# Peptides against a protein of PDB entry 4JHK, part 79

Target 1, 212 residues: chain A of PDB entry 4JHK
Amino acid sequence: EDYKIQSFDLETQKLLKTALKDPGSVDLEKVSSVIVDQSLKDQVFSREAGRICYTIVQAEAKQTNGSVFRRNLLNRLQQEFKAREETRKRSTQEWVCLVSFICNIFDYLKVNNMPMVALVHPVYDCLFRLAQSDALKNEEEVDCLVLQLHRIGDQLEKMNVQLMDELFNLLRDGFLLQEDLSSMGRLLLLEILEFRAGGWKLSDTAQKYYYS

## One batch from the design tools (peptide; made by RFdiffusion4, then SolubleMPNN)

Design b2_p12_6_s4 (from b2_p12_6, 4 letters changed)
Fold by OpenDDE base, seed 2:
Structure b2_p12_6_s4 (fold): chain B 212 residues (1-212), chain A 12 residues (1-12)
Amino acid sequence: as target 1 above (212 residues)
Amino acid sequence: SEMEEELEWWNL
């Protein structure tokens, strides 16, 4: 299976490829750091990163029954999460990349075919932050929010429907009451409101757009 | 925050 790692230099690509097949032969702390660093720069990669991380976790489990990579990955994510407001202030782009990456890890890094419970509140916290008025006025943040809800909203709701209800109350209020939304931002909010109301179901065409 | 305190569970 091919992974989208063209954004890395050749040496790093080799490192990642080796980690995917023979994780015991590489420094998994370094691998995790590289993946997180790149995910904070490239939102497109952050999606692929989730899949890569899952594969490495599975490979290490099979090879050594270890969890060194997962531990290092989550430790780094925790650090980035704690610093999320500083990140947002410094760079909206890095902030939305961080949110995207955390959401993608939630989506892919499952235990016993279930989402990792430890990530539920952090994910919701990120989405709630994006749903605040100061974030809703920024189209880049709205884009991120809506994208994540399309990808993992149904899973998150299953984990905590009360938080999802509260989140969508904020989105509805933003749609109806906030005056400084962009035209596209307002349309995106309407779309996601309707998406949930419709049971988190997309047409085949829409599914391709959000899940390709 | 309270949610940040729960993140100690990330140390899996």
Scores: peptide ipSAE 0.029, ipTM 0.676, DockQ to the pose 0.170
Fold by OpenDDE base, seed 4:
Formats: C-alpha cells, sequence, structure tokens
Structure b2_p12_6_s4 (fold): chain B 212 residues (1-212), chain A 12 residues (1-12)
C-alpha cells in the first residue's frame, strides 16, 4: 500500500516506512509520538494516520507478536484526551484534530475485527463535548462533529445506542433552539439528523442538496 | 470523571 506521509521530513518518512515494514528495527515509541504530533496539526493526515497505525500494529504482531506500538499510541491518546479542555482553549484546530484522530483510531484499530471497547466512551465524550452549546456555535467544531458521525456513527451506535440517542437529543435541541448557530452549522446538524434517521445513509438527492 | 477513570483500559 501507498501511505501519504509527504508532510513529514525525509528522515521521519524513512522512519515511518521502516516501521511499516520492519517495526522491530525502530523505536516504536518515537514512531507513535511523531504520528500523534502530526495528527494534532493536520486533520487530513489523521485519517491516513489510522491506516498507518493499523498497518504498524499488524506488522509488529506478525513479526514479534508484540504490541509496543499500540500501547504507546493509546497511552499518548489517553494523555491528550485528559488534556482536551486545555487543548480546546488553546487551539480549536488542535482540538478538532484530536477528536478526529481518536475517531480514526477507533475506526481503524480494530481487535478481532471489532472496535476497541476501551475507546467507545472516550469517543462519545469527545462528541458530546462538540455537541455542547459553546461548541455548536463554532462551525469548525460542527464540521468535525458531523464528519466523525458520518465516518463512525453507525459503529458507535452498535456499541452503545443509548449514548447515541442522548447525543442526538442534544443535536436536535441545538438545531431547534440555539440562536447563534451559523447557517451552515444549522444545515449540517439537519443533515446529520437525517443521516442517522435514514440508517446512516443519505439519498443521492440529499447528498447533492447538502454538499452542492 | 467516571469516564476518565476508565481510561486505564487504553493500555492494550
Amino acid sequence: as target 1 above (212 residues)
Amino acid sequence: SEMEEELEWWNL
């Protein structure tokens, strides 16, 4: 597979390529660190990072039956998650990157072809934070919320439908009652409400309407 | 929070 790692310098690219092929020959803690650091700066990369992480995890498991990379990755994610409110205050961009990365790890880093149960509550907590009134007024946060729900909403619901119902109650209330939503924010909330109501699918006509 | 205390399970 080809991985999009052009945003890194050449030395780091070499490190990542080696980790993908021969994880036992590199410092996997360092590898996890550079991936997380970049994912906190580039939301687009965070999607690719999920694939990269999964590949490294599989390569290490196959090569040494180890899990050093995954452990370091998740430990770093836990640290960033705990500091999420400070991150949000410092930089909305870094905050939405953090949420995006956690969601992408949830999406790609599966165990026995199942989502990692340990990530379910943290992911929901991030989404609930994005669904609060102070976040819904920020279009960047709404974009992130809606994007993640499009990507992993169906999987999350299977893990805990009660939390999903509660989340969407907040989104509905935001759509109907919150006065300081942007026009686009309101449109996005409506779209995601309809998306879930349609079984996490959009019709072609709806797709054109909301994303034209 | 209760959820943050459960984060110890991230150590997989």
Scores: peptide ipSAE 0.029, ipTM 0.677, DockQ to the pose 0.168
Fold by OpenDDE base, seed 1:
Structure b2_p12_6_s4 (fold): chain B 212 residues (1-212), chain A 12 residues (1-12)
Amino acid sequence: as target 1 above (212 residues)
Amino acid sequence: SEMEEELEWWNL
């Protein structure tokens, strides 16, 4: 299977390709570190990273019944999550990359074809942080929030509808009441409100309205 | 469940 890893040097590409096929022959701690590092600075890669991570987890489980990669990956992810406020303060870009990566891990790293229950609250915590007034006035954070909800909102709601209702109450209030939203930010909030109201689907009419 | 245990620190 082909993966989008062209952003890495040739040596690292070889490492990743080997990890995907024969995880027992490489340093899986190093592999996890490389994937997380790149995901924290490249939001586009973070989605591909989720798929890569799932494949490596499956390959290692099949080969040795091991979980070295998953353990290292999740340990690093926990560290980054715990430091999320410091990260946000330091760099909005790193913060939105972190959120994107966590959401993509939630999306791809399934357990018995189901989302990891342990990731539900961390994901919601990230999205709730993006839904606060100080974040909603930042278009980069709004972009991230709306993108993740488009990707995994339906799955998250299935895990906890009460939290989703609370989250969307904040988004509704932001859309209606917050003065310092950008025009695009306000448009995106309205779009995602309608997206959920339509069962996490965007109608052709709505698509034309927002993207014509 | 093993993965759930590895994520015990998320709620701290």
Scores: peptide ipSAE 0.031, ipTM 0.694, DockQ to the pose 0.427
Fold by OpenDDE base, seed 5:
Structure b2_p12_6_s4 (fold): chain B 212 residues (1-212), chain A 12 residues (1-12)
Amino acid sequence: as target 1 above (212 residues)
Amino acid sequence: SEMEEELEWWNL
């Protein structure tokens, strides 16, 4: 089983590999911190991070019946979520990485093969923030919003259809009424509106792009 | 926010 961790130094790679096989022999707080730090810098890695986190959670549960890693991971995620407005002001890139990471954790870190209910509202809050007028005029934020809705929109709707309806009302209004959208931003909003209307079903090409 | 409070409660 291969994981994309080549962006880390050799010592950190060894730490992560050990955590995947023998989580009881490493500092799981340190492991969680390293994964979160890299995910906040690299949006591509945040997708792989979700898979890595799920594997470590399973390994720890099997080895010691513990949940130290998951606890530390979620505590750090909560801290970053609380500081999201400051992060957005500091760097759009860091903000979209944060949103991507939260959404990827929601997608991969299942509990009893179910999404973590506690993450539903935080995920929606991030998406609603991206749907505000000041964010919709920024193409990088629109890219992030549309990407996450492609990946987890169907799951989120199953958890709370009312919030999804409210979110898409904002996206519709942005598409129709907001004057300072970029051409690409407007096209992306139209595409995601049609995507949901079509039942969140991806083409074979889109499936490869968004999930691999 | 209310959403932040829910997450705090769950993590305790």
Scores: peptide ipSAE 0.032, ipTM 0.693, DockQ to the pose 0.151

Design b2_p12_7_s1 (from b2_p12_7 with L2K A3L E8K)
Fold by OpenDDE base, seed 5:
Formats: sequence, C-alpha cells, structure tokens
Structure b2_p12_7_s1 (fold): chain B 212 residues (1-212), chain A 12 residues (1-12)
Amino acid sequence: as target 1 above (212 residues)
Amino acid sequence: SKLEELDKELAS
C-alpha cells in the first residue's frame, strides 16, 4: 500500500499521508491543490494521482461521510479544464499532463464502480482537441491521445458511443488525409484504429507488429 | 463549478 509521493518535500508528504488515513484532520482544499499542481507537471504522477484521490475520497466517506475533498478536486479540475487552450499555448507538456490527469481521474475516481458522468464530456472534449489537425502534427500530443484511448477508451465508449464514433472519424481522416504527420504519429494512429476495431485489444499478430 | 454542480445533480 505504497504511494509514490517521494517527489514532494517532507512536510507535504506528511500532509498527503495524513489525508490518506485521516482526511478529517487536514485541509483537504490544500491537499487537492497540491495533487493537481504536481499532476500538471508530471505525467507519471498523474497516474498515481488518480489512485491517491480515490483513496482519499473513500477515506473521507468512511470517516465522516463527507465529500469535501472531491468537491475541491472537481472545482480545481474545472478551472484547469476551462483554461486548457491557454495551457496548450503556453506548454504542450503541461497540456498533455492536464489531459492525462483528467483521464486518470475518470479512470480511478469511480462512484459505486461507475465512472463519474460529469467527467464524460470534459474527457471527450480533451480527446477531440488532441484529434484536431494542429495537434495531430505534434508527436507529444499524439502520444497522449493514443495513451488515453488505450487506458479508458473502452469505458468512454460505454458512456457515449456516438462521440467515440465521431472521434475516430477524425482520427481516420487524420491518418489518411493529413500530410504533415510524423512517421511515428501515423503509426500510432493506425495502431489505435486497429485497437478499437479489435474490441479495445490487440490481436497476437498486431501485438507482434507494433511492440515486438 | 460546473463539474461540481453536475456531480451534485447526479448524486441527488
């Protein structure tokens, strides 16, 4: 039951550890801010952040039947989402971290084993932005797009198959028609197209082709 | 926020 929080200073580590076990004894707004701030800088931590957030939500619910942490988390997430175009303009790295974080929250922060419906459209909006021609020419954005679809594509499709169809129409058009895709970008688009076509999994043959 | 509001509505 270890959490990857060694990148924080000792005081912040203590804060996070306390939040995980005794959320009622700490400032949960501050905790949420710390987690979001680090997730916007480190895409690897974004994955861990989802798990941490889920644990804190469960701990608070069990301890006080409260939802202070989740409210603060969603408020901050909404702020970052609203400013996503400015973030993208400022830093591609921060933008893909934001997308990764939102997707990981969607993946981990489930209620009664169900995804939060409120996150469905924000997630799709981010993925649609990554599927635009100006984003598809950037390998870092393509990497992010494909990674998220590998992680949560099947879950998202369950929530709204029509949006998923529209998204993959854009990806197909990008693969076939866009002239300034990198070789790797084009390969990744092909892979994800086959991934969905195969029921969100790769055949043994495809696995060998892409990852051998 | 919009997300918070939507979450509250869904939880009701």
Scores: peptide ipSAE 0.034, ipTM 0.687, DockQ to the pose 0.188
Fold by OpenDDE base, seed 4:
Structure b2_p12_7_s1 (fold): chain B 212 residues (1-212), chain A 12 residues (1-12)
Amino acid sequence: as target 1 above (212 residues)
Amino acid sequence: SKLEELDKELAS
């Protein structure tokens, strides 16, 4: 497997590569910190981080039957989640990276081949925050919201359809009623409304309309 | 943390 870790320096890349293959030989707390820190800076890596984390978790489980990495990761995740409003206030970019990271951990870090139930509400809380009026007016936040729903919306709905219905009620209201949406923001909301209505998939025609 | 605790429960 190819892991996209080019954004790290060579020493850190070596650390991560070692963690992926021989987690017992590295400081897993440091590894988790590095991954989280980078995920909060780079949304592209934030997407990759989920897959990397899952691989390390599995490697540690197989090697030592341990869960040090996952424990440290989730602890840090909880800390960042709790501070999400301050993060948003400080930097929209860091905020959307945080959301992306949480969503990707949800997507990849399975427990017994199932999504972590513990992450369902945190993910929804983030998405609901992005669906508020003050967030919908920001294209960067709308982009994040729509992107995450494209990636994990079907899984989230399976976990809690009522919350998904409530979320999309907000999105519909935003699309129809909010005046200070950008043209692109409004288009993205329409697309995601259609995406869910279509069973979390887009027709070829719709794809061409929205993304070409 | 809450997530750690819940993770332990799920892993058990």
Scores: peptide ipSAE 0.031, ipTM 0.688, DockQ to the pose 0.185
Fold by OpenDDE base, seed 2:
Structure b2_p12_7_s1 (fold): chain B 212 residues (1-212), chain A 12 residues (1-12)
Amino acid sequence: as target 1 above (212 residues)
Amino acid sequence: SKLEELDKELAS
């Protein structure tokens, strides 16, 4: 498989490639840090990072029956998560990258083919933060929120339907009541409301309406 | 960390 790691220098690319094939031969703490650092800078990479992380986890499990990489990854994620408000204040871009990365890890890094329970609340906390009024007025944050819900909303709902209901109550209120939404933001909220109402899918007609 | 500890539990 090919992984999108062109943004790294050659030495780091080699490190990542080695981690994917022979994780026992590299510093997995360093690998996890590099992946997180880049994911905080590039939201596109954060999607690929989930797949990369999954592969490394599987490779380490197979090779040594270990979980060093996953532990280090989750430790770093916890650190970034705890500092999320500071991150948001400093850089909206880094904030949405963080959310994207956490959501992508949730999507890819499964245990026994199931989402990690440990990530459920952190993911919801991030999405709830994006659903607050001060975030909904920022189109970049709305884009992130809607994108993540499109990707993992159905899985999250299965983990906790109550939280999903509460989240979408906020989104509905934002759509209906918030006055400083951008036109695109309002459109995206409407679309995601309809998306969930339709069982986390859109009809062909609806697809054309929103994305043609 | 909290997530690390929870991961240990899941891996057990």
Scores: peptide ipSAE 0.034, ipTM 0.706, DockQ to the pose 0.180
Fold by OpenDDE base, seed 3:
Structure b2_p12_7_s1 (fold): chain B 212 residues (1-212), chain A 12 residues (1-12)
Amino acid sequence: as target 1 above (212 residues)
Amino acid sequence: SKLEELDKELAS
């Protein structure tokens, strides 16, 4: 399996490759720190980060029956989540990267093919924050919200349908009633409303309409 | 279970 880690310097790439194959031979605390730091800077990397993290967790479990990497990763995730409002105030870009990272960890870091229950409310809290009026007026936050719902919305709904209904009530209100949405933001909200209504899927024709 | 351990680690 090949992993997209070309954004790191050569030394860090070597560190990550070694962690994927032989986690016992590297400092797993350092590895987790590097992955989280990069995920907070690059939203595109956060998707790959989820896959990388899952692979390292499995490799360490198989090699030493250990959980050092997972422990450090989850502790750092909890710290960043608790500071999410300060992060949003400091940088919208870092905030949406944080949300993307949390959502991708939810998507990839499963045990016995089940999502971590402890991540359900933190993920919903982030999505509800993005669905507030002050966030919906920012295209970068709307992009993030819609992207995450496309990726993990069906899984989140299975965990708590009531929260999903409440979230989409806010999105419908935003689409219909909020006047300072950008044209692209309004289009994205309409698309995600249709996406859920269609059972978390769209036809190829509809996909081309919204994203061509 | 392994899932319970992960939940505990996240909550700590």
Scores: peptide ipSAE 0.022, ipTM 0.585, DockQ to the pose 0.456

Design b2_p12_7_s2 (from b2_p12_7, 4 letters changed)
Fold by OpenDDE base, seed 5:
Structure b2_p12_7_s2 (fold): chain B 212 residues (1-212), chain A 12 residues (1-12)
Amino acid sequence: as target 1 above (212 residues)
Amino acid sequence: SKLAELDKELAS
């Protein structure tokens, strides 16, 4: 299997390749830090990062029945999550990268083919933050919110339908009542409202309307 | 961290 790690220098690429095949031979704390750091800068990489992390977790479990990498990864995620408001204040781009990364970890880093329960509330907290009025007026944050809900909304709802109902109440109110939404932001909110109403799917008509 | 601790609990 090929992994998209060309953005790293050759030394780091070697480190990551070794971690993927022989995790016991490398510093897994360093590996986790490298992956998180890059994911906080590149939203596109965060998708690949989820897949990479899952592979390393599986490789370590198979090799030593260990979970050092996963513990270090989750520890770093907790640190970034706690500092999320400061990150948002510093850079909207870094903030949406953080949200994207934690959502992608939720999506890919499954145990026994199930999402990690420990990530459910942190993910919802991030999405609820994006659904606040001060975030909905920022198109970049709306883009992130809608993208994540497209990717993992159905999984999150299965974990806690009450929180999902509360989240979409905020999105509905934002769509209907908030005055300073951009045209694109309002369009995206309408789309995601219809997306969930349709069972986390788009009809052929809706697909053509929004994406053609 | 809270997430790391929760992970340990789930893994046990």
Scores: peptide ipSAE 0.041, ipTM 0.740, DockQ to the pose 0.181
Fold by OpenDDE base, seed 4:
Structure b2_p12_7_s2 (fold): chain B 212 residues (1-212), chain A 12 residues (1-12)
Amino acid sequence: as target 1 above (212 residues)
Amino acid sequence: SKLAELDKELAS
């Protein structure tokens, strides 16, 4: 498999590659820290980070039956999640990167081939925050919200349909009632409403309409 | 952390 780690320097790339193949030979706390730090800066990597993390988790489990990496990763994730409002105030980019990272950890870091139940509420909390009026007026946050729902919405709904219904009530209200949405933001909200209504799928016609 | 503790529970 190919892992997109070009954003790191060569030494760090080597560290990550070693962690992927021989996790017992590296400092897994350092590896987790590097991954989280980069995920908070680069949304493209934050998407890839979930897959990388899962691979390291599996490699460590297979090699030593250990979970040092996962423990450190989740500890750091909890810290960043708790500070999410401060992060949002400091940098919208870092905030959407954090959301993307959490969502992708949810997507890839399976336990017994199932999503981690512990991540369900944190993910929803992030998405609900993006669905608030002060966030919906920011196109970058709307982009993030819609992107995550496209990626993991179906999985999240399976975990808690009630929360998903509540979330989409907010999105519908935003689409219909909020006056300071950008044109693109409003379009994206309409699209995601239609996406869920269609069973988390887009028809070819809809795809062309929204993204051509 | 809460997430780490919950992870242990899920893995057990």
Scores: peptide ipSAE 0.039, ipTM 0.732, DockQ to the pose 0.159
Fold by OpenDDE base, seed 3:
Structure b2_p12_7_s2 (fold): chain B 212 residues (1-212), chain A 12 residues (1-12)
Amino acid sequence: as target 1 above (212 residues)
Amino acid sequence: SKLAELDKELAS
């Protein structure tokens, strides 16, 4: 397996590679911190981070029947989630990176082939925050919202359809009633409304229209 | 930590 970790320096790359193959030989608290820190800086990396985290969790479980990495990761995630409003005030980019990271952990870090129930409400809380009027006017936040719904919307709906209905009521209202949406923001909201209405699928023709 | 406690439960 190949992991995209070229953004790290050589020493950190070595640390991560070792954690993936022999987690018992490295400081797993440090590894978790490095992954979280980079995920908060690079939204693209957060997707890869989910896959990396799952692999390390599996490797540690098999090697020592331990869960040191996952425990440290989830503890840090909770800390960042609790401080999400302050993060948003400080930097929109850091905020959307945080949301992306939480969503990707939800997507990849499954237990017994099931999503972690404890992450359902935190994920919805983040998406509801992005669906508020003050966030919908920011294209960067709309991009993040729509991207996460494309990635994990179907899974989230299975966990709580009522919350998903409430979320999409806000998105419909935003699309129809909010006056200060950007042209791209409005287009993205329309696309995601259509995406869910189609059973979290998009026709080839629609895909070309929105993204080609 | 709620999430850390969940991890502990799932690992047991």
Scores: peptide ipSAE 0.042, ipTM 0.748, DockQ to the pose 0.144
Fold by OpenDDE base, seed 2:
Parts: sequence; C-alpha cells; structure tokens
Structure b2_p12_7_s2 (fold): chain B 212 residues (1-212), chain A 12 residues (1-12)
Amino acid sequence: as target 1 above (212 residues)
Amino acid sequence: SKLAELDKELAS
C-alpha cells in the first residue's frame, strides 16, 4: 500500500515508512509531530494523514499493544486546537488545514470501530467557527467547511444531531441573510443545505448542477 | 492533554 509522503525529505520518508511497518523502532512522538506539521501546510496531505495515522495506530497496537503514537498525536492536536484562533489570525490557509486535519483524524481514527467521542466537540467547534459571519465571507473557509461536511457530516450528525441542527441553522441564515458572501460561497452553502436535506447525498442531477 | 486523557479512557 502506498502513501502520499513525497512532500517530505527522504530521511523523513524513511521515518514514516518505518513507523507504518515497525512503529516500535522509531520515535513516535517525532513521527506524530512531523505528520501534524505537514498537515498544517498541506490540506491535501491532511486527508492522507488521517489514513497514515490510522495505519500507524493499528500497527503499534498489533506490535506492542501500545498507544504512544495516538497519545502524542492527540496531544499535539489539542495544542493546535487550543491555539486555533491565533492560527486563523496568522494564516487562513493554516487554519483550514488544521480543521481539515482534525476532521480527517475524526474520520479515520476510530476507537472500537466508532468515532472518537473526544473529537466530536472539537470538530463541531471548528465547523461552528467556519460558520460564523466573519468566516463565511472567506471563500477558502467556506470551501473547507463544505468539504468537511461532505466527508464527515453524516457521522457527526449521528454523534450529536442537536449540534448539527444548530450548525445548519447558521448556514441557512448565512445563505439567506449574509450580504458579503461570494457567489461561489453562496452556491456551496446552498449545495450543502441540499446535501443534508437529501440524507447526506445528492442526486446525479444535482451533482452535475453544482459541480459541472 | 485533555484529548490524550480522553483517548485513554475511550480505549480502556
């Protein structure tokens, strides 16, 4: 199985490859830090990072019945989450990468084949932040919000339908009432509203309409 | 961290 780690230098690639197959032989704290650092730079990688993290977690569990990697990963994630407003202020790109990474970890890093309950509120907090008026006016943030909802919205709703209702109330209000949305942003909000209303899926016709 | 602690609880 191949992982998209070409963005790393060769030494780091070797480190990651070793972590994937023999996690007990590497510094898993360093591995987790490297993955998080890169995920904050590259939103595309953040998606792959979820899969990588899952694989390392499973490998360590199988090899040593340990959870050192997951612990370190979540520690770093918590640190970044706590500083999310500072991150957003510094760089919208890093902020949406952070959100994407947290959502992808939620999507891939299951506990007993279930989403991590501990990540539910942090994920919602990020999505709610993206749903605020000052964020909805930024197309990059809207893109991130809608993308995450397409990926994990159905799972999140199962974890807390009340929060999902509240979130979509904000999105509906944004779509209807906010004046400084971009045309694309408004279109994306409409699409995601329809997406949820349709049971977290779109018809082929609707898919072509929004993404042709 | 809080997340790490919660993770341990969930994994137990």
Scores: peptide ipSAE 0.040, ipTM 0.737, DockQ to the pose 0.184

Design b2_p12_7_s3 (from b2_p12_7 with L2K A3L E8Q)
Fold by OpenDDE base, seed 3:
Structure b2_p12_7_s3 (fold): chain B 212 residues (1-212), chain A 12 residues (1-12)
Amino acid sequence: as target 1 above (212 residues)
Amino acid sequence: SKLEELDQELAS
């Protein structure tokens, strides 16, 4: 199976390909660092990063019954999460990349086909931050919020329905009451409200209405 | 670290 890693230089591409097939032959700390660094720069890559990380974790477990890669990945993730407010102040783009990365790790890095319980609150904390009034006025943050809810909202709700209800109360209030939303931001909030109300799915007609 | 603790649990 092919992985979308063309954004890296040739040397790094080789490193990643080797990690996917023979993780014991590379520095897995370096591999995890490269993946996290790129995920913090490119939100599109964060989706692929989740799949790559899962594959490396499985490959290492099978090859050596080790967990060096996962340990380094989770440690780095914890560090970035703790510094999330500083990241947001420094760069909105880096902040939304961080949120996207955390959400995609939640989505792909399963244990016994179940989400990691330890990631539930960190994910919700990020989404709640995006749902605050100062974030909802920024289209880039609204885009990120809605995208993550489309991808993992149903899974998150299964883990904690109370937090999801509280989150969507904020989104409804933002849609109805906040005056400085962009037209696109308001449209996206309406769509995600409808998406959840419809059981985390939309008809083809509704999809075309919002995204055509 | 909560995430590090999780890793240890999974490795055990």
Scores: peptide ipSAE 0.031, ipTM 0.707, DockQ to the pose 0.144
Fold by OpenDDE base, seed 4:
Structure b2_p12_7_s3 (fold): chain B 212 residues (1-212), chain A 12 residues (1-12)
Amino acid sequence: as target 1 above (212 residues)
Amino acid sequence: SKLEELDQELAS
């Protein structure tokens, strides 16, 4: 497997590569910290981080039957989640990276081949925050919201359809009623409304309309 | 943390 870790320096890349293959030989707390820190800076890596984390978790489980990495990761995740409003105030970019990271951990870090139930509410809380009026007026936040729903919306709905219905009620209201949406923001909301209505997929025609 | 605790419960 190819892991996109080019954004790290060579020493850190070596650390991560070693963690992926021989987690017992590295400081897994440091590894988790590096991954989280980078995920908060780079949304592209934030997407990759989930897959990397899952691989390390599996490697550690197989090697030592340990869960040190996952424990450290989730602890850091909880800390960042709790501070999400302050993060949002400080930097929209860091905020959307945080959301992306949480969503990708949800997507990839399975427990017994199922999504972590513990992450369901945190993910929804983030998405609901992005669906508020003050967030919908920001294209960067709308982009994040729509992107995550494209990636994990179907899985989230399976975990809690009631919350998904409530979320999309907000999105519909935003699309119809909010006046200070950008043209692109409004278009993205329409697209994601259609995406869910279509069973979390887009027709070829719709894809061309929205993305070409 | 809450997430750690819940993760432990799920993993047990």
Scores: peptide ipSAE 0.034, ipTM 0.695, DockQ to the pose 0.185
Fold by OpenDDE base, seed 2:
Order: structure tokens, then sequence, then C-alpha cells
Structure b2_p12_7_s3 (fold): chain B 212 residues (1-212), chain A 12 residues (1-12)
């Protein structure tokens, strides 16, 4: 498989490639840090990062029955999550990258073919933060929110339907009541409301309406 | 970390 790691220097690319094939031969703490650092800079990479992380986890499990990489990854994620408000204040871009990365890890990094329960609340906390009025007025944050819900909303709902209901109550209120939404932001909120209402899918007609 | 600890529990 090919992984999108062109943004790294050659030495780091080699490190990542080695981690994917022979995780026991590299510093997995360093690998996890590099992946997180880049994911905080590039939201596109954060999607690929989930797949990369999954592969490394599987490779390490197979090779040594270890979980060093996953532990280090989750430790770093916890650190970034705890500092999320500071991150948001400093850089909206880094904030949405963080959310994207956490959501992608949730999507890819499964235990026994199930989403990690430990990530459920952190993911919801991030999405709830994006659903607050001060965030909904920022189109970049709305884009992130809607994108993540499109990707993992159905899985999250299965983990906790009550939280999903509460989240979408906020989104509905934002759509209906918030005055400083951008036109695109309002459109995206409407679309995601309809998306969930339709069982986390859109009809062909709706697809054309929103994305043609 | 909390996430690390929870992951360990899940992996057990």
Amino acid sequence: as target 1 above (212 residues)
Amino acid sequence: SKLEELDQELAS
C-alpha cells in the first residue's frame, strides 16, 4: 500500500516506512510524535494518518504482540486534547486539524474491530465545542464539524445516541437561531441535519441539491 | 495518561 507521506523529509519518510513494516526496529514514541505533529499542520494528512496509525498498530501487534505505538499515540492525543482550548485560541487551523485527527483515529484505530470506547467522549467533546455559537460563526470550524459527522457520525451514534441527540439539538438551534452564520455554514448545517435524519445518508436528489 | 489507561483496559 502507498501512504501519503511526501510532506516529510526523506529521513522521516524512511522512519515511517520502517515503522509500517518493522515497528520493532524504530523508536515508536518518535514515530507517534511525528505523526501527531504533522497531523496538527495538515488536515488532509490527518486522514491518512489514521490509516498509517492503524497499520503500525497491526504491524506491532503481529511482530511483538506489543502496543507501544498505540500507547504513545494515545498519550500524545490526550496531551493535545487537554490543551485544545489553548490550541483553538492560538490557531483555528491547528484546532480543526486536531479534531480531524482525533476523529480519524477513532475511525481507523479499532479494538477487536470496534471503535475505542476511550475515544468516544473526547470525540464528542470536540464536536460539541465546534457546535458552540462562537465556533459555528467560523466557517472553517463548521466545515470541520460537518466533515467529521459525515465520516464517523453513524459510528458515534451507535456508541452514544444520547450525546448525538444533544449535539444535533445544538446544530438545529444554530441553524434556526444563530444570526451570524455564514451562508455556507447554514447550508452545511442543514445538510448534516438532513443527513442524519436520513439514516446517515443522502438520497440522490439531496446529493444533487447540496453538492451539484 | 487517561486515554492510555483506558486503552490498556480495553486491550486486556
Scores: peptide ipSAE 0.035, ipTM 0.699, DockQ to the pose 0.184
Fold by OpenDDE base, seed 5:
Structure b2_p12_7_s3 (fold): chain B 212 residues (1-212), chain A 12 residues (1-12)
Amino acid sequence: as target 1 above (212 residues)
Amino acid sequence: SKLEELDQELAS
């Protein structure tokens, strides 16, 4: 039951550890801000952040039947989401971290074992943005897009198959028609097209082709 | 926020 929070200073680590076990004794707005701030800088932490957030939500619900942390988290997510174009303009790295974080929250922060419906459209909006021609020419954005679809594509499709069809129409068009894709970008698009076509899994043959 | 509001509506 270890959480990867060694990148924070000792005081912040203590804050996070307390939030995980006794959320009622800490400022949960501050906790949410700390988690979001770090997730916008470190894509690896974004994955861990989803798990941490889920644990805090469960702990608060169990302790006080409260939802203060989740409310603050969603408020901050909304702020960052609304500013996503400015973030992308400022830093591709921060932009892909934002997308990764939102997708990881969608993946981990489930309610009654179901995805939060409120996150479905924001997630799709981010993925559609990554599927635009100006983003597909950037390998870092393609990496992010493909990674998220590998992680949560099957879940997203369950929520809205029509949007997923529209998204993959863009990806197919990008693969076939866009001239300024990198070799790696084109390969990744092909892989994800096959991944979905195969029911969100790769055949043994495809696995060997792409990852041997 | 919109996300918070939507979450509250769904939780109701």
Scores: peptide ipSAE 0.034, ipTM 0.690, DockQ to the pose 0.187

